# Peptides against a protein of PDB entry 6RGO: the designs that were tried, part 189

Target 1, 392 residues: chain A of PDB entry 6RGO
Amino acid sequence: MALKLLGFNQDATCFSVISSNKGVTIYNCDPFGKCFELEKSTSNDEELDFLVEMLFSTSLIAVVDKTIGASKRKKLKIVNTKRKATICELTFPHEIMDVIMNRKIICVVLKSDQIFVYDISCMKLLRTIDVRGEKLKSTSKFRNSEAVGDIGVRVSLSTDNNSILCYSSYSKSDKENAPLNDIVVFDALKCIQINVLPAVHQSNIVCIACSPDGMLMATASEKGTIIRVFKTIDTENDEPILVNEFRRGSRPSRISEMKFNHDNTLLACVGESDTIHIFALPVTTTEADANEDDTLQQSSHSLSSSINGLQYISKGLANRFGKIIVSKIPTQSQQRHVAYIKIPENAKYRIGFPKDTTNTIHICGEDGNYLVYSIPRNEVGPCTLVKSNTFD

## One batch from the design tools (peptide; made by RFdiffusion4, then SolubleMPNN)

Design b2_p14_8_s1 (from b2_p14_8, 6 letters changed)
Fold by OpenDDE base, seed 2:
Structure b2_p14_8_s1 (fold): chain B 392 residues (1-392), chain A 14 residues (1-14)
Amino acid sequence: as target 1 above (392 residues)
Amino acid sequence: SIKEIQELLSEIKV
C-alpha cells in the first residue's frame, strides 16, 4: 500500500497518514492506535492527496482535499472528528499549499504566495499577507508552475499563545528570479511585523521551524547543508542575532522538516537523507530569575561543552544594497549533530517532540513504522530505540 | 459552528 505521511500534531501525541485504500487515518501515539479515519470520497484509483492539520489532542482538524479537482484544492474544512462533521468551510482564490495552527491562530498558505491569518475562535480574517506584494510591481509572470513545483512561501508558527509567525519572503533584488531567502517574523495576534532577517541563505529557504515559545527560528535552504538558528524578536544593534549554525552534511540534501523540542534545547531535522540529525542548542539563561536566593547547588553536571558561543557578530558585509549577508561561519567552527537516527533512504519520515519528555523524539515513516527514540544526553552518538509500532 | 470551535478549543489542556 502507498502511505503518505502528513505529520505529527503540535505536541506529537498524534500523527496523520494517507493510506491509498482507507483515506486519511489519524493515529494516537500512546496508547498506540487509530483514533480517526476520514473515508476516501472516491472509488477511483486516484492518488490521494490531502492536507490535514490536527489541533493538539483535540477533535478539531483542518482538512484540504487535493485529490479531486481545482475547486476542492481551494477549500479548507474544519472538521470535528468525534462527530465526523464539517463545522465550517472556507474557500480561497488559489490552491492551498499549507495550513498551520495553534490555540489562537490558523494560517492558510496559498499558491499565490499569500498567507491568510485567522482568529480560530471565531474564524475571522485578521490579515492577508501578500508575500509577492512586498516586491515592487515586477511583471506578474507567474513563475511557470511547471518547472519548480515546490518552491513557495514557507511558514512556521509558535505553538504557544504568542502566535509568532515566521515566513519566507523574497529578497529585494532587481532580478526577476529573486530568491525566497528573507525571513519575516510576524505577531499573528496583533498583526504586526516584528522583525526581518535579510538573506539568511544564498538560495531559497525550503524549511523553517519556529520554537514553541516563538523566541527561536531555524532555517534551511535548498542545499540543506547548513541550518541557521536565529532569535526571532531580539536584535543586536538592529542586526539579526545568529544563535547557531549547524552542519547537517557536506552533500546537498533537501530538509523537509525541522522541529525544536519543548524547552528549546534540541533541534531535529529530517529530509531526503538516510539520517535524522539532532543538534543541541545553548541554554539561553534569561538573566531575569537571578533574584530568588535559593542556593540549591544541584550540581547538574550539565556538560558545559564550552561551546564558546563565538558571538559571530556577523560583520555583515553590507552588500552594495545595504543588506547584511550573514557571514558564513568557518566550516571548522560549525557545530555538528549531537545525536542521530538512521532511517531508510527510500522512506519519507516525519518528526515530533512530545511535551513531557524533552529527550524523546517520535518519528514515523511511509514504510509504516512509528518509532520512539531516546536522545543521548552526555555523549555524541545514535539515539536508542525505546518503542516501535507498525501502521497500514 | 463558532460555538463548537470554542468548545473544542476549551478541550486543549494548557
Scores: peptide ipSAE 0.566, ipTM 0.949, DockQ to the pose 0.702
Fold by OpenDDE base, seed 3:
Structure b2_p14_8_s1 (fold): chain B 392 residues (1-392), chain A 14 residues (1-14)
Amino acid sequence: as target 1 above (392 residues)
Amino acid sequence: SIKEIQELLSEIKV
């Protein structure tokens, strides 16, 4: 049967799939089993297409039926899975491209490059973000969006209550084909733009991940060879906003999903390649005020690879040309994965990090495999398979 | 109802 993966929820306790014969199925990870099914509304052999976002382990899901007709593609249903009932429905002016949520916020991304930000508790619209802005409305004949591949506004939302929204934005280049290579950091609760990261890649950003706490973001371009990790907020300290640059591979390959683990120590990526890559992040020790006393010399060999080579182009020139955040970081600063998982070629996989086990990763494939891997801590190498289940 | 959303939000373990 053709399976289509929708992904894991925020805590990787559940994952959602589309089965051609059954419709949407939600699986529980532990104990493994079906927890919800949304039956196919149509008897036709039409290819099922849905967006489903699950709110943690709750009975709340957001559903968009993209299968039939332009009208359904504009409707967001909030569904109670225990009751199998629609709680509310929202209708948008354009097709829904993505839906993300946390405990506070729902963000709805439209094909018009608009982001609608809602307070989930009352379903009130807090903000409409127009990523194209007013100036581009005059010249943009709607790109016949059929031929320009899956290049749209990408979003990621922190899973915490801070509700940091990161989204891709168009560069201010006077070129008719400005790339989606800027990142905007937005406080979704306060409806305030916190930061703008210009030109974080040379090409369109196709994948964004926000850390659970919203303090970090990861970005990948269409090339998918380099992953960049940024601080979301400018610290008052002249610390570089670019924290890490990871090399996924030498060959171009699309990254479909990235996720941080719950303690911001790991970043995983998956896509069109035969390999899930897991990168180690430097633990940003918040200097908790270490009161003086306990001299326990735990020689944690912090792999402080001294990024001494970032020549700060002085603050004065940055104001005129925009902050060139991506200085040519020497290729020597590019870290590789610390761990990996081999997956079948041409199988689409999704990833999730469980909350309680920071060194465990959940993966599921369109091949019908749900797999739990242990991530090695002290060595660079393959992850160890801990548990496997199959689904149909 | 919106009340039902609030009830479901209360099921989220902190």
Scores: peptide ipSAE 0.567, ipTM 0.949, DockQ to the pose 0.663
Fold by OpenDDE base, seed 1:
Structure b2_p14_8_s1 (fold): chain B 392 residues (1-392), chain A 14 residues (1-14)
Amino acid sequence: as target 1 above (392 residues)
Amino acid sequence: SIKEIQELLSEIKV
């Protein structure tokens, strides 16, 4: 059967899939099994497309029917999975492209490059962000959205209560074709822009991940060769802080998903390549914990020796047009993965980090495999398969 | 109902 992966929930306790014959199915990871099914409402052989965002391990899901020909692409349903009942429905002026949530916030991304920010507790609209709005004052040309398939606003939301929203924005360029290569950091609760990271890549940003605490973000462009990790809030001399630059590969390959683990020590990426890459992040010691026991220092030292903490202060090369471009870290200082998982060629996979086990990763494939891997801590190498299940 | 959303939000273990 053709499976389409929707992904893991925030804590990797569940994942959702579309089955061509069944509709949307949610699987529990442990114990492994079906926990919810949304039946196909139509007998038509149309390719099913859905957005499903699950709120942790709760019975609350956000659902959008994106099936071609479905008059429902503008409708967000909040569903109770235990009752199989719609709690509320919102209708938007444009097609819904993405939905993300945490305990406080729902963000709805539209094809219009608008982000609607809601308080989940009351479904009150807090903000409409118009990512085009700064441009629309100059050029009335609607980019014919037909020709540029998969390039839209990308978003990521912290899983904590701080509700840090990172989104891609259009660089300030007099060129009609300015790329989506800026990042805006936004406090979704206060509805305040915290930071703007200009030109973090040369091409459009296609993937963003926010850390669970909202203090870090990872970005990848259409090239998918370099992943950059930035601080979200902190700046140095009013310039963005580049914490890491990782090299996924030398060949272009799309990154579809990135995730931080729950302690911000690992960043995983997956996409169109035969390899899931896992990168180690330097532990940001907050100055407060520097006073406790000497004994834990010895184990961290062995991996730290290759992490020469080149705080590359990205001296923004102010290009002749006043654009701060994040300087490329020299290719020699680009960190490689610390671990990897080989996946079947052309299989789409999704990734999740469980909360309770910082060195475990959950993956699921459109091949019908749910796999649990152990991540090596002290050596660079393959992850070890710990558990496998199949689904259909 | 909004009340039901609040009930489901209470299922989230902190």
Scores: peptide ipSAE 0.559, ipTM 0.947, DockQ to the pose 0.689
Fold by OpenDDE base, seed 4:
Structure b2_p14_8_s1 (fold): chain B 392 residues (1-392), chain A 14 residues (1-14)
Amino acid sequence: as target 1 above (392 residues)
Amino acid sequence: SIKEIQELLSEIKV
């Protein structure tokens, strides 16, 4: 059977798949098993295409049926999985490309490069972001709509209540083919632009991950060789703060998904390569106010490898046109993965970090494998397989 | 209904 992965929910407690014969199936991770099934509405042997976003482990899902006709591709259904019933339906002017949500917000990305931001609690539209319209205020030309079908606005949303939305935007270049290489950081609740990170890559951004708390963002271009991690809100001298630059590989390979773990200590990436890469982030010691006394001596031997030497190269070379060029970290100072998982070649995998176990990663493949790995902290090496299940 | 969405939102473990 052809499986198509839709991905994990926000806390990696569930994942969704499309089975060509059955329709959409949602699996619970622990205990492993089917928790929901949405049958295909048609007997036709048409290739099933769906967007499904699950709201944590709740009975609320957002569904877009992309299988049949241009009309369904414009409809977002909010479904109660316990009742197998549509709660509400939203219709958009254009095809839905992506849907993301948290406890507060639903974001709907359209093929028109529009982002519709909704308050989930009442399904009211808070904002329509027109990424093209914002570009037009700075550059007179639309990108030709016939751009390679897979390059559009990318979005990521914090899983917390702060609802930090990161999205790719068009650079303010006078060039007809301005790349989607700027990032906008947006407070989705207040509907305020917080920050703009200009030209974070030389080519189009194809993958974005926001940290669960919304304080960090990872970006990858269509080259997928370098991953950059930025602070989302904080700036230094009105310049973006580059926290890390990771090297996934020497060869170009598309990154399809990135995720932070819940404590912002790890960033995982997956894509077209035979390897899931896991990178270590510097522990931001939030100075938690040291007031509360309680004595539990858990001797976490923090191997504080004092990576003292990452000077915040906030040397945005202001190019002659006032564009901040994020300085490339020298190739010798580009961090490699600290851990990895080997996956079958040509198998699409999705990744998730569970909330309660910051050193564990969940992965699922179009090969029908659901795998749980332990991430080594004290050594650079392969992750250890802890649990495996199969699905169809 | 919006009420049903609010009920489902209440299922989210804090």
Scores: peptide ipSAE 0.567, ipTM 0.949, DockQ to the pose 0.699

Design b2_p14_8_s2 (from b2_p14_8, 6 letters changed)
Fold by OpenDDE base, seed 3:
Structure b2_p14_8_s2 (fold): chain B 392 residues (1-392), chain A 14 residues (1-14)
Amino acid sequence: as target 1 above (392 residues)
Amino acid sequence: SIEEIRELLSEIKV
């Protein structure tokens, strides 16, 4: 049977799949088993296509049926899985491309490059963000969005209550073909733009991950060779907003998903390659007030590779040419993975980090494997398989 | 009803 992976929920307690014969199935991770099934509404051997976003381990899901007809692709259903009932339905002017949620917010991304931001508690529209409208009105030629395949606005939302929304935006370059290589950081609750990160890659951004607390964001371009990690908020201290640059590989390969773990110590990425890569993030110890006393010199050899070599091009030139956030970072500052998982070639995988075990990763494949791996703490190497299950 | 969303939101363990 052909399986399609939808992904894990925010805490990796469940994952969703499309089975060609059964429709949408949601699995619990522990204990492993089916917890919900959405039956196929049509008897036809049509290729099923759905968006399903879960709200943590709750019975609330957002569902978009993309299988049949342009009308269904514009409808978002909020469903109670315990009752098998639609709570409410929203209809949009354009096809829904993505849906993300947390405890406060639902964001709906349209094929029109619009983001609709809702208060989940009342389904009230808080904001419509028009990512195209922020592009200077000059070149009114709607790119026939059909020909530029899988390149649209990408979004990520913090899983906390701060509800930090990161989205890709078009560069202000006068080029008709300006890439989606800017990032906007947006407070989805207050409906205010917090920051703009111009030209974070040379090509379109195809993957974004926000940290659970919304303080960090990871980005990858179409090349998928470099992952960049940024602070979402400018600190008053002249600290670089770019905190990490990771090398996934030397060969171009699309990254389909990235996730931070719950304590922001790890970033995982998966895509078209035979390898899930896990990167260690420097623990930004917020210097909580070190009250003087306890001299326990635990020599944690923090691999503080001193990023001394970032020559700050002086503040004066940055005002005329928008903050060149990506100066030529010396290739020497590019860190590799600390851990990896080998996956079957051509199998699509999804990743999730469980809340309670920061050094554990959940993965599931279109090959019907659900796998739990332990991440090594003190060595660079393969992850250890802890648990395996199969699904159909 | 939309009230059911608020009930489901209350199921989220903090």
Scores: peptide ipSAE 0.567, ipTM 0.949, DockQ to the pose 0.656
Fold by OpenDDE base, seed 4:
Structure b2_p14_8_s2 (fold): chain B 392 residues (1-392), chain A 14 residues (1-14)
Amino acid sequence: as target 1 above (392 residues)
Amino acid sequence: SIEEIRELLSEIKV
């Protein structure tokens, strides 16, 4: 039976799948089991295509039926899963490409490179971001070339209440085919652009992950060989702060998804390769104000891995045209994974980090496997399988 | 209704 993965919710407590015969199924991770099913609206042997975004462990889902007809592909349904009822429906001028949400915001990405930002609590439109229109204002001659295939605006939203939205934008190049290689950081609540990271890759950005708190962002290009991690808000001398540059591999391979864990200590990536890679991030010592009090000796064995001076290579070489070129970390100083999971070749997997266990990762595959892995803390190596379940 | 969305939002454990 063909399964298509929709992914995990924000806290990895649930995941969604499309079953070719049943429709959409949502599984609970612990205890493992079906928590919701959306039956097929049609008896046709048509390949099912849906977007489903679940709001944490709630009965609130956003659904787009992409299976049949151009009209349905433009409709977002907000559904109560307990009642199996549509609460409201929004219709868009163009096909919906992606839907992301948190406690405050729904973002809807259209095939037109527009992002519609809604206050979830009242379903009011806060902002329409026109990524093409911003490009056209900056560069007089861009033909609306239809985004060929899977290259479009990518988005990621913080899972917290700060609602930091990161999206890919077109570089200010005089070339007719400017890549989607800029990042905009946007406060989705205030509807303010916070930061712009120019030319973070040489080619189109195909994957973005925002940290749960919105303070970090990971980016990958269509090459998928290098992952860059930036601060979202903070700048140094009006230049983007590159925190990390990770090497996934030497061979090009598409990254389909990246996730931070809940404490920003780990970044996982998955895609077309036989390997999920997990990278360690430097622990940002938040200067916790040393309010003196209670003695609980949590023996944090600080792995003082002396990751010697990754100088913040904030030195964007301003090229002759005033573009900040993100300085490449020397290939010898590019960090590798600290942990990995082997997955079947050609199996699509999705990843999620549970809130309560920062060294645990949830994965699910189109092979019908839901797997929980423990991430090694003190050694570079494979993750340990802790739990496995199957789904159909 | 929009009230139902607010009710479902209240189910989110902080």
Scores: peptide ipSAE 0.566, ipTM 0.949, DockQ to the pose 0.700
Fold by OpenDDE base, seed 2:
Structure b2_p14_8_s2 (fold): chain B 392 residues (1-392), chain A 14 residues (1-14)
Amino acid sequence: as target 1 above (392 residues)
Amino acid sequence: SIEEIRELLSEIKV
C-alpha cells in the first residue's frame, strides 16, 4: 500500500499518515497504536492528499483535504477527533500549502505566498502577511507550478507560548526571479516583525526549523549541503548572529525536515538522502541565573569539544547592494554530524523529538516503520535502535 | 463551537 507521511506532532507523541485504503490515520507513539482514523470521503482510486496538523496530544486537528477539487484545497477544517466532528471550517482565497500551530496560534500558508495568522482560542484573524509585498503582486504570472518545483514560502513556529514565527521571504532584488533566501522573524501574538536575516543562503530556502522556545532557527537551501543556525531575536551590532554552520554533505540533497530537541542541544535533519543527521548545538548558558550560589558540582562531563568559538565575525561582505551576506564558514571549520541514522534511500522519513527524553529521536517512514533511536552522548557514531513498530 | 476549541486547549499539559 502507498503510505504518505504527514509527520509528528509538536512533542512527538503522535504521528499522522495517509494510507491509500483507509485515509488519514494518527498513531500514538507510546503505547504504540492507532488513536484516530479519518476515512476517505470517496470510493475512487484517487491518490489521497491531505494536510493534517495535530495539536500536541489533544483531540484537536487541523485538516485540509487536497484529494479532490480546487475548492477543498482552500478549506481548513478544525476537527475534534474524539467526536469525529468538524468544530469550524475556514475558507481561503488560494490553495493551502501548509498549516502549523501551537497552543496560541494557527498559521495557514497559501500558494499565493500569504500567511494567515489566527488566534486559535477564538479563530480570529490577527494578521495576513503578504510575503511578496504589494510590488510583486502585479508581475506574478502564476509560476507555472509544473516547472518551478515545490518552491514556496516556508514557515516554522515555536512550540511554546511566545509563538515566534520564522518564514522565508524574497530577497530585495529587482530580478523577477528573486530567491526566497531572506528570513523574517515575527512575533505572531503581538503581530510585530522582530528581525530580518538577509540572504542566509545563495538559493531558495526549502527548510526552516524554529527551536521550541523560539530563540534559535535552522535553515537549509535547495542544495541541502549546509545548515545554518541563527539566533532569532538577538543581534550583534544590528547584525544577525550565526551560532552554527553544519555540513550535511558534499553532494546536493534536499532536506525535507529539520527539528530541534526540547533543550536546544540537538538539531536533526532528514530528506532525500539515506541518512538522518544529528548535530550538537553549543549550550547557550543564559548568564542570568549565575547569582544563586548552589554549588552543586554536577560534573556533567560536557564534552567540551573545544569548539574554538571562532567568533565568526560575520565579515558581512556588504555586497554591491548593501546586503550583508553571511560569510561562508571555511569548509574545514564546518561542523559535521555527531550522530546519524541510516534509512532506505527510497523511503521518505519524518522526525520528532519527545519532550521527556532529550537524547531520543522518533522517526517514521513511508516503508511503514516507526523507530525509536537513542542518540550517543559521548561519541560520534550511529544511533542505537531502542524500539521498533510497524504500521499499515 | 469556539468553546469546544477552548476546552481542547485546556487539555494541553503545560
Scores: peptide ipSAE 0.564, ipTM 0.949, DockQ to the pose 0.690
Fold by OpenDDE base, seed 1:
Structure b2_p14_8_s2 (fold): chain B 392 residues (1-392), chain A 14 residues (1-14)
Amino acid sequence: as target 1 above (392 residues)
Amino acid sequence: SIEEIRELLSEIKV
């Protein structure tokens, strides 16, 4: 059967899939099994497409029927999975491209490059963000962007209550073809822009991950060769702080998903390549824990290659051609993965980090495999398969 | 009802 992966929930306790024959199925990870099924409403052999965002381990899901020809691509349903009942329905002016949520906020991304921010507890609209709005004042031409179906606003939301929203924005270049290569950091609760990271890549941003606490953000461009990790809130001399630059590979390959683990020590990425990459992050010692004088000389030779310098992304020298040159970390200073998982070529996978086991990763594939891997701590190498299940 | 959302939010382990 053709499977399409929707992904893991925020704590990797469940994952969602579309089965061509069944519709949407949600699986529990442990114990492994089906916990919910949403039957297809039509007997048509149309390729099913859905957005399903699950709120942690709860019976609350957000559902969008995106099936081609479906009149419902503008409708968000909030569903109780235990009751199989729609709690509420919202209708948008444009097709829904993405839905993300946490305990406080639902964000709905539209094909119009608008982000609707809701208080989940009352479904009240807090903010409409128009990512095009700064440009539309100059050029009334709706780009018939029929052709580039895959480039749109990308979003990530912190899983905590701080509700830090990171989204891709268009660079301020007067050029008609300005890329989606800026990042805006937004407090979704207060509805305030906190930070703007200009031109974090040379091409459009296609993947963003926010850390669970909202303090870090990872970004990848269409090239997917370099992943950059930034501080979200903190700035130094009014400039963005680049914490890490990771090299996924030398060959271009799209990154479809990135995730931080729950303690911000690991960043995983998956995409079109035969390899899931896991990178180690420096432990951000909050200054508070420095006072416990516990002289346990655990010589944790953390192979934290001391990136000796917080490299300022110096304000990119606008060259004579108005190209923002992002200061690149020298290629020798780019960190590689600390761990990896080999996956079948052309298999789409999704990733999740469980809360209780910081060195465990959950993965699921459109090949019908749900796999649990142990991540090595002290060595660079392959992850070890701990558990395997199959689904259809 | 929207009240049901608040009930479901209470299922989230802190």
Scores: peptide ipSAE 0.561, ipTM 0.948, DockQ to the pose 0.684

